# Peptides against a protein of PDB entry 3ESW: the designs that were tried, part 13

Target 1, 322 residues: chain A of PDB entry 3ESW
Amino acid sequence: NNIDFDSIAKMLLIKYKDFILSKFKKAAPVENIRFQNLVHTNQFAQGVLGQSQHLCTVYDNPSWHSIVLETLDLDLIYKNVDKEFAKDGHAEGENIYTDYLVKELLRYFKQDFFKWCNKPDCNHCGQNTSENMTPLGSQGPNGEESKFNCGTVEIYKCNRCGNITRFPRYNDPIKLLETRKGRCGEWCNLFTLILKSFGLDVRYVWNREDHVWCEYFSNFLNRWVHVDSCEQSFDQPYIYSINWNKKMSYCIAFGKDGVVDVSKRYILQNELPRDQIKEEDLKFLCQFITKRLRYSLNDDEIYQLACRDEQEQIELIRGKTQ

## One batch from the design tools (peptide; made by RFdiffusion4, then SolubleMPNN)

Design b2_p19_4_s3
Fold by OpenDDE base, seed 1:
Structure b2_p19_4_s3 (fold): chain B 322 residues (1-322), chain A 19 residues (1-19)
Amino acid sequence: as target 1 above (322 residues)
Amino acid sequence: SEEEIQEELRRLAEKILKE
């Protein structure tokens, strides 16, 4: 009798789907206890949890998406995307067009829209006076600054006029649409929202060694793609370890559908000790948070995301994108 | 192809057994 390989494959796929779905059922009491103990006893775990509670959900705000799209020069953006797409001449369809969109958004954001602020200009002396600014330290926000999720205000004194200039570190990305300036935190915060506003799958990547960036899920490349708004960088995960020779220990990606340790994508050399948490505990933590984020999804959505997760894990282990 | 199906079966079986 000829082996019906198609029938066997279908049966195995059904069983595999059921197996995957079984992993996303409600956590057992023992897992809940492990999670609670971990976040209460390990500061790094507590930090990851705290970040997930904000970063995984804050950007899923339709009202913010509308405000972003109303603020950006969409005509310029799409004109440039269309121009670059036409030059490539590829009949690759809508999927590759989105990669061009992200590349243009990187250009637009860095070149036309947002400004790096190492030091603010003096409010009294005007433009191009940042060289005259001396840091005095940081303080809490005033009543007006507090309206825009400001936790810290950097204080500067002008060496020329002696006046004080405040640089509030706003965490409200809508306020950043007005101020149009910041450091890596403000850049990544607003740029993450911008990408989300175009309906893209985006993660916020936190590096323990004081840097942050994005990942975009490219349907064309069928993988997560490194995106750094500060560097106008697309698909260059090596820039930190290789180009900057940066030493790093942890890179954690936060998205609406999961939390993932993406350290292997970015830490290619100069690895610092990973001593903040046991590797198994970090893996457990990320999986546990991811599971919680997916509780409201249907079986098909869970399965599709699980397949995506698996491909990412294979990529991270094999280093296929390096 | 038959070979592709066999490889897929192997892959899936290994995943189920390892986890």
Scores: peptide ipSAE 0.022, ipTM 0.569, DockQ to the pose 0.100; fails the geometry check
Fold by OpenDDE base, seed 2:
Structure b2_p19_4_s3 (fold): chain B 322 residues (1-322), chain A 19 residues (1-19)
Amino acid sequence: as target 1 above (322 residues)
Amino acid sequence: SEEEIQEELRRLAEKILKE
């Protein structure tokens, strides 16, 4: 009896797909109860949920993508990408073009487009006057600042002219296209939108220890790639733990298709206690939110994403970028 | 264990995805 191995393989694949799809079905009542109890009893879980409600969806705005693409110097960007691609990209196939694009966007954003703002320049004295600025504290937004999702305004006094300069911490990325300045929050916020505007799969990575960055899914590398706009960094997840010697406890990635604990990618040394939530509860929380984000997807999309998730989990466990 | 099953499924998935 010639075992039709092809038929068996097909049957196994069907059963495996069905099994994977079964994990992404609508949450059972017991899972909903567990989720509700977790977010009501654990502040960290509530924070992750709150972030997911914003970060997983806010950047999927076609109107914003259009505004971004109209604002950027696309001619310069693509000229530079084409130039780099012409050197080595043809040997590696078309998928590498996106890696060159992200690298150029990092360059363009840091060098040509956006500015780091440790302290604002004095509105009265003009450019390059930040050295004269003394922080007075923070306050709530005024009526104008409130239009642009501003949670806080840093207040500075100029030591030279005595005038007050306001540095509103805008969360509206469209306003950041105008202001073109900020810290890690503003940088990551706008840069996440920029990457999304090019149709890329992007995640916003939140680190509990006051840093934020991006990941994009490279089709060439077939994995999530670290991207830090502040550092003009591509595929350097080690920079925080090794180069900065930063101590970290949690890194959580937020994307349209899921929420993932990516701590293992970035926390290579100097790990802080992970005492904010039980590991099992965090895993459950991320999976539960991810399931909800995927409720509208078809079976093929769910299966493809599940395969990608498993590959990422393997990568994170092995500590080897394949 | 559920972990062992997941690991075996992962290995199988890796094989299927490499094929």
Scores: peptide ipSAE 0.015, ipTM 0.510, DockQ to the pose 0.281
Fold by OpenDDE base, seed 3:
Structure b2_p19_4_s3 (fold): chain B 322 residues (1-322), chain A 19 residues (1-19)
Amino acid sequence: as target 1 above (322 residues)
Amino acid sequence: SEEEIQEELRRLAEKILKE
């Protein structure tokens, strides 16, 4: 009896695909109940859900992408990308070119485009006067500031002229194209939009310990790559735990296609207690939200993303960037 | 991990189809 190995292999592949797709079917009533109970009873879960409702979709705005591309010096960017690509002599095609693009965008953003703002300059005294600024506290936005999704305004008094300077913490990334200054929140927000505007697969990574960054899916490296605009960092997930000796508990990545606990990529040492939610509940929550985000996708898209997710999970378990 | 086993099974099946 010649075992038809080809027939068996085809049947196994079909069954495997069907099995994977079955995980992404509409949630059972019991799963919906578990989800509802979790987000109503656990504050951390509610926070993750709330963030997902914003961060997973806000950057998928074609109008914003157009505004970004019109605002950036694309000629300079592509000139620099082409220059660096030519130096390395990599005939590796279009996929590696995107990595060079992201690296140049990091350079351009930090060096040419955006500014770090610990304290604002005095509106009256002009540039390089931030050293004269005393924080008075924070308040709600005024009517004009409220137009740009501003939650908080930091208030500063100039020690030299006595005038008040307002530093609105804008969450509208289009407003940030105008202001061109901020802290990690503004940096990551606008930079995430910039990367998205080039048609890239990007996630926003939220760290519970008051930092935020991006991940970009490199088709060349075939994995999610750490990207921090504040640090001009590409593929250096260790910088927080090792270089900064930062203590961290949770890193959650938010993208259009899913929500993923990426803590294992970034928390290499100095782990803080993960006591905000049960690990099984966090896993369930992320999977449930991810499943919802994929409800409109076809079977092939779902399968491809599921394979990508599995590869990422293997990477995170092994602690080895393949 | 279950994910690793599944990926390996997929790869094996794909390999068999190419031989």
Scores: peptide ipSAE 0.014, ipTM 0.505, DockQ to the pose 0.562
Fold by OpenDDE base, seed 5:
Structure b2_p19_4_s3 (fold): chain B 322 residues (1-322), chain A 19 residues (1-19)
Amino acid sequence: as target 1 above (322 residues)
Amino acid sequence: SEEEIQEELRRLAEKILKE
């Protein structure tokens, strides 16, 4: 009896669509109570909620996208993408072009556009003077720095001239287009906006152990792809656990369409205790926030996203990220 | 792969059966 797998699959898809649509309806009163209790009693849950309120929506700004595209050397970027696509891309179809674009944006951003700043140069002595800078600590922003969503300013004294140099940690990504420097926070913030400005599906990944990176949804690979602007890294989720031997407990991805625990993609060894929240409560929290983010979507959009979510969960369970 | 499709169908079926 040749099982008509196609007929079974079609029937399953219909039933699955109906199920998914039912799941994404307005939250039941009991779910709202559970959510409110969780975020008020668990600090980690409150932190995830707070981050989601910012990171899931802040990059969906058309005005910012225009400013980014006007600031980047698009001619250079597309020239390089076209060159790489012409070598190998024709055999793989049009969807691979976006992967080449992301790879070029990684190159362009690290090599041509943005700078790593361990210590700032002395404002008085000029370029290549960071070696002479001694940290004095951190303080709040001044009146000018406060205009650009600055929470902290690192203060440095020059050992050569004795002058003070301020390194404001700007959270305004438009200001970062001017300053062109920072650490992992500034890199990931601006690079997330850059990717969004090209119309890409991007998530901001927060690691509890003081690192941040991106994920890009590749239509060619049909999955979320690790992207680290600091490392010029594409599809190398293992670099933290394996190459750096980094110990980690949580990696949470924040996107416009959802919040996802992606720890299984990145924490391959040296796992730290996951003691900040119960696993069931974290799963519930991410699902609840994701549900809220999708309330305005139509049935077809909800269904497509749910199918993508299921594929990602399969990937994360199997440990087959390659 | 056929195996991937089967596993996906299995998972879908399991979800439907748990409802």
Scores: peptide ipSAE 0.016, ipTM 0.548, DockQ to the pose 0.107; fails the geometry check

## One batch from the design tools (peptide; made by RFdiffusion4, then SolubleMPNN)

Design b2_p20_1_s4
Fold by OpenDDE base, seed 3:
Structure b2_p20_1_s4 (fold): chain B 322 residues (1-322), chain A 20 residues (1-20)
Amino acid sequence: as target 1 above (322 residues)
Amino acid sequence: NIIKELFEKLLQEELKKLLK
């Protein structure tokens, strides 16, 4: 009576696949009602939905990818990646190449390409004059600024010449390729697009406490990896809670294939009250949006992503960041 | 549980194939 355990395991895998696929069928009427009620009654849920409608799809633009790749010094980037990969990457397999690429893109972006802008330079006095700038407040965009998805313009007066300088907070990442400056929002927005332009799986992470960063799915590490362009940081999710001693309540990741509460990856201490939504409702919301984003995918794609999701959830439960 | 272990192994193998 030799039990063929291998055959049983294969059968279980098939049944498991079927079970997973069944979860990604079109939402039942009761789920739709729950979703509609949640997004109409809870402001945080409305915000998450609104962000998902933009952030989950905006970066999947082939024309933007082409513009990015035409703008970057690809020769320099790949030269540096190849150089670092040749030193030690071969021993770890070809899948590590993308990790080297992301690390080089972090270096290139921070060191060679983009600039932090706490205050703008004076338009009249020229470069390195930001120290002379006094904030006067914010206003709406003018007719030219409004062409580039500008929500707010910060206004500064030069203490030296008295002229007004406008610092538009552009949300158009293509405009940011021209301006080459910003704060965490502009950095993360353009860097997310840059990573996407290389064909990488990337999520935009929104933190409720006024920071944003990326996650990249490393095929080598087989997990989502923290990526912060502002900090030139790769796989250091602890930097906010531990190094900065930052207090945080929510971190939500937005990608083309899903919306995920990644708070457990980043909020390691000094957790603020999570009182904006019930935990079960947030879980439902993220799952529901994720399910909608996957409606057009085939069974193999759904299963692949579901396996990835499950691994991530295990990681988050175990508190493993590396 | 040998069935669980084999299932997990097969799942990991399938995952590796799908994530390449």
Scores: peptide ipSAE 0.018, ipTM 0.492, DockQ to the pose 0.777
Fold by OpenDDE base, seed 5:
Structure b2_p20_1_s4 (fold): chain B 322 residues (1-322), chain A 20 residues (1-20)
Amino acid sequence: as target 1 above (322 residues)
Amino acid sequence: NIIKELFEKLLQEELKKLLK
């Protein structure tokens, strides 16, 4: 009995595809009830849902992409990318060009474009006066600041001239193209939009312990790659746990095609208690939101994304990020 | 490995069908 292994393999692939596609059908009534109960009863689940409603879709704005591309020095960026690609990239294939682009965008953003703002400069005294600024606290936005999705404004008094300087924490990334300053929130927000403006697959990673960064899907590496604009970091997921010795409990990635618990990529030591939600409920929540985000996709798109999801899960289990 | 387990299960099911 010559078992036609090729025929069996083809049949298995067809059945596997059908099985995967079946998981992305419209949620059963029981799943909807479970989801509604979970987000109603669990505050962490409600928070993840709320973030997904914003972060998964807000950056998919063609008008914003055009504004970004018109604002950046594209000639400088592509000149630098072409220079690095010409040295090493041609032998490795065309897909590596995008990795060089992301690395240059990290350099350009940190070195040439955006500024870290621990304290603002005094509006009256001018540049390099942040050392003279004393925090007075935070307040709500004024009428002008409210136009740019501002949730809070940090207030500072100048020790030299006594004047008040406002540091509005804008969530409008287009406003950040003008202000060109902020902390991890503003950096990650605008940099996520910048990467999306180049047509890249990008996720926004939220860490419960007050940090945020990006992931980019590298076609060259065929995986999600850690990207931190604040640190000019590419493919260094260990920097938080190892270099910073940061204690963390949850890292959740938000993208247009899904919500994924990526904690295993970043939490390598000093893990804090994961006590905000049951692990099975978090898995269910992320899968349920991901399913909803993919409802409009065709079968081939769903299958390709599901294959990526499975590859990522294998990577996260094996701990082989490098 | 969920994929491996699924493939092994599917393979086992198909092999059982071919051996009947």
Scores: peptide ipSAE 0.008, ipTM 0.452, DockQ to the pose 0.050
Fold by OpenDDE base, seed 2:
Structure b2_p20_1_s4 (fold): chain B 322 residues (1-322), chain A 20 residues (1-20)
Amino acid sequence: as target 1 above (322 residues)
Amino acid sequence: NIIKELFEKLLQEELKKLLK
């Protein structure tokens, strides 16, 4: 009796699909209890939850996307993308074009659009006066600053004229389109929105050790790609651990479809103790939040995302960017 | 083993299709 291996394999695939889908059903009461207990008892878990409530959804705003696209020099961007795409000469299609787009957006953002602000220029003395600025500390936003989701305002005194300059740390990315300056937080915030505005699949990566960056899902490379707007970096996840010799404990990616511990992609050496939460609890937390983010998706969408997740996990274990 | 290998192959093919 020739065992129809193909039929058996197909049956197993169906059962596997059903099994995967079953994991994304509404959480059981026991899972809800575990989740509630975890976020109430573990500060790190509460922090991850809080971030997910913002970062996973805030950039999915069509009105913001329109404002971004109206603000950027799209003619310049696409001209440059077309130019670089033409040089490659490979008919690799639309998928590779998107990689060129992201690379150009990195260039454009850093070189033409946004400015690093370690210290602000003096409002009175004008441009290139940041060297004369002394930090006095931070305070809460004023009435105007508070309109733009400002958590803190850094206060600086000009050593030359004695005037005070305020550097509000705006979290409203639309305000950042106007101000066009900031540190890693502002850079990553606005750049994440920019990438999302082009219809890209993007995650915000939070590092516990005071850095943030993006990941873009490249259809060409068929994986999540490291993207750092501050560094104009594409697909260089090693820059922190290797080039900067940065010590890190946690890197958590926040996207519309999930929360993922991506520490293994970026923490290649100098790993700090992961003592903020039990590994099992972190895994549970990320899965639980991810499940919640996918509650409205259909079975096919859930399955596709689950397949993507599995590929990412395999990648993270193997350390091979295929 | 053969069933597992075939399953894994089909799964991989399906994954490739879904991610294109």
Scores: peptide ipSAE 0.018, ipTM 0.543, DockQ to the pose 0.755
Fold by OpenDDE base, seed 4:
Structure b2_p20_1_s4 (fold): chain B 322 residues (1-322), chain A 20 residues (1-20)
Amino acid sequence: as target 1 above (322 residues)
Amino acid sequence: NIIKELFEKLLQEELKKLLK
């Protein structure tokens, strides 16, 4: 009996697809109870949930994408992308073009568009006066600042003229297109929106130890790629653990299609205690939120994303960038 | 198991297609 191995394999693939899809069904009552108990009893879990409610969806705003694209020098960006792409001898239409685009956006953002603000310049004395600024502390936003999702305002006094300068920490990325300055939070916030505005798959990565960055899904590399706008860094996940010798405990990626613990990508050494939540509970939490984010997707979309997730998990387990 | 190997191969190929 010639066993039709191809037919059997196809049947197994169908069953496997069904099995994968079954994992993304509506949460069972027991899972809902577990989730509710976890977020009500564990502060870290509550924090991850709170971040997911914002970061997973906020950047999927078509009106914001239009504003971004109208604000950026697209002619310059594409000119530079095309130049570098052609220089390396790539043909038009290769998936690698998006990697060149992201690299140029990193360059453009850091060099031409946005500014690091350790301390603001004095509003009275003008440019390059930040050295004369003394921090007085932080306060709540005023009525104008409150319009732009400002949670806190850093207050500085000029040692030269004595005037007060306010540095509002805006969370509205559209306001950041105007102000064009900030720290890692503002950089990552606006840069995440910029990448999303080009139709790219992007995640916001939160590190518990006071840093944030992006991940971009490269179709060329077929994986999530580290992207740090502050560092103009592309595919250098090691920079924090190795170059900075930073101690870290958690890195959580937030995207429209899921929440993923990406700590293994970035925490290569100097791992701090992961004592904020049980590992199994964190895994459950991320999976639960991811399921919720995918509830409206069709079976093919769910399956494609599940395949992507599996590849990422393999990458994270192997400790090798695929 | 030849069936398992074939399944794994086809799965890998399908995954590669889906991820492109």
Scores: peptide ipSAE 0.017, ipTM 0.469, DockQ to the pose 0.714

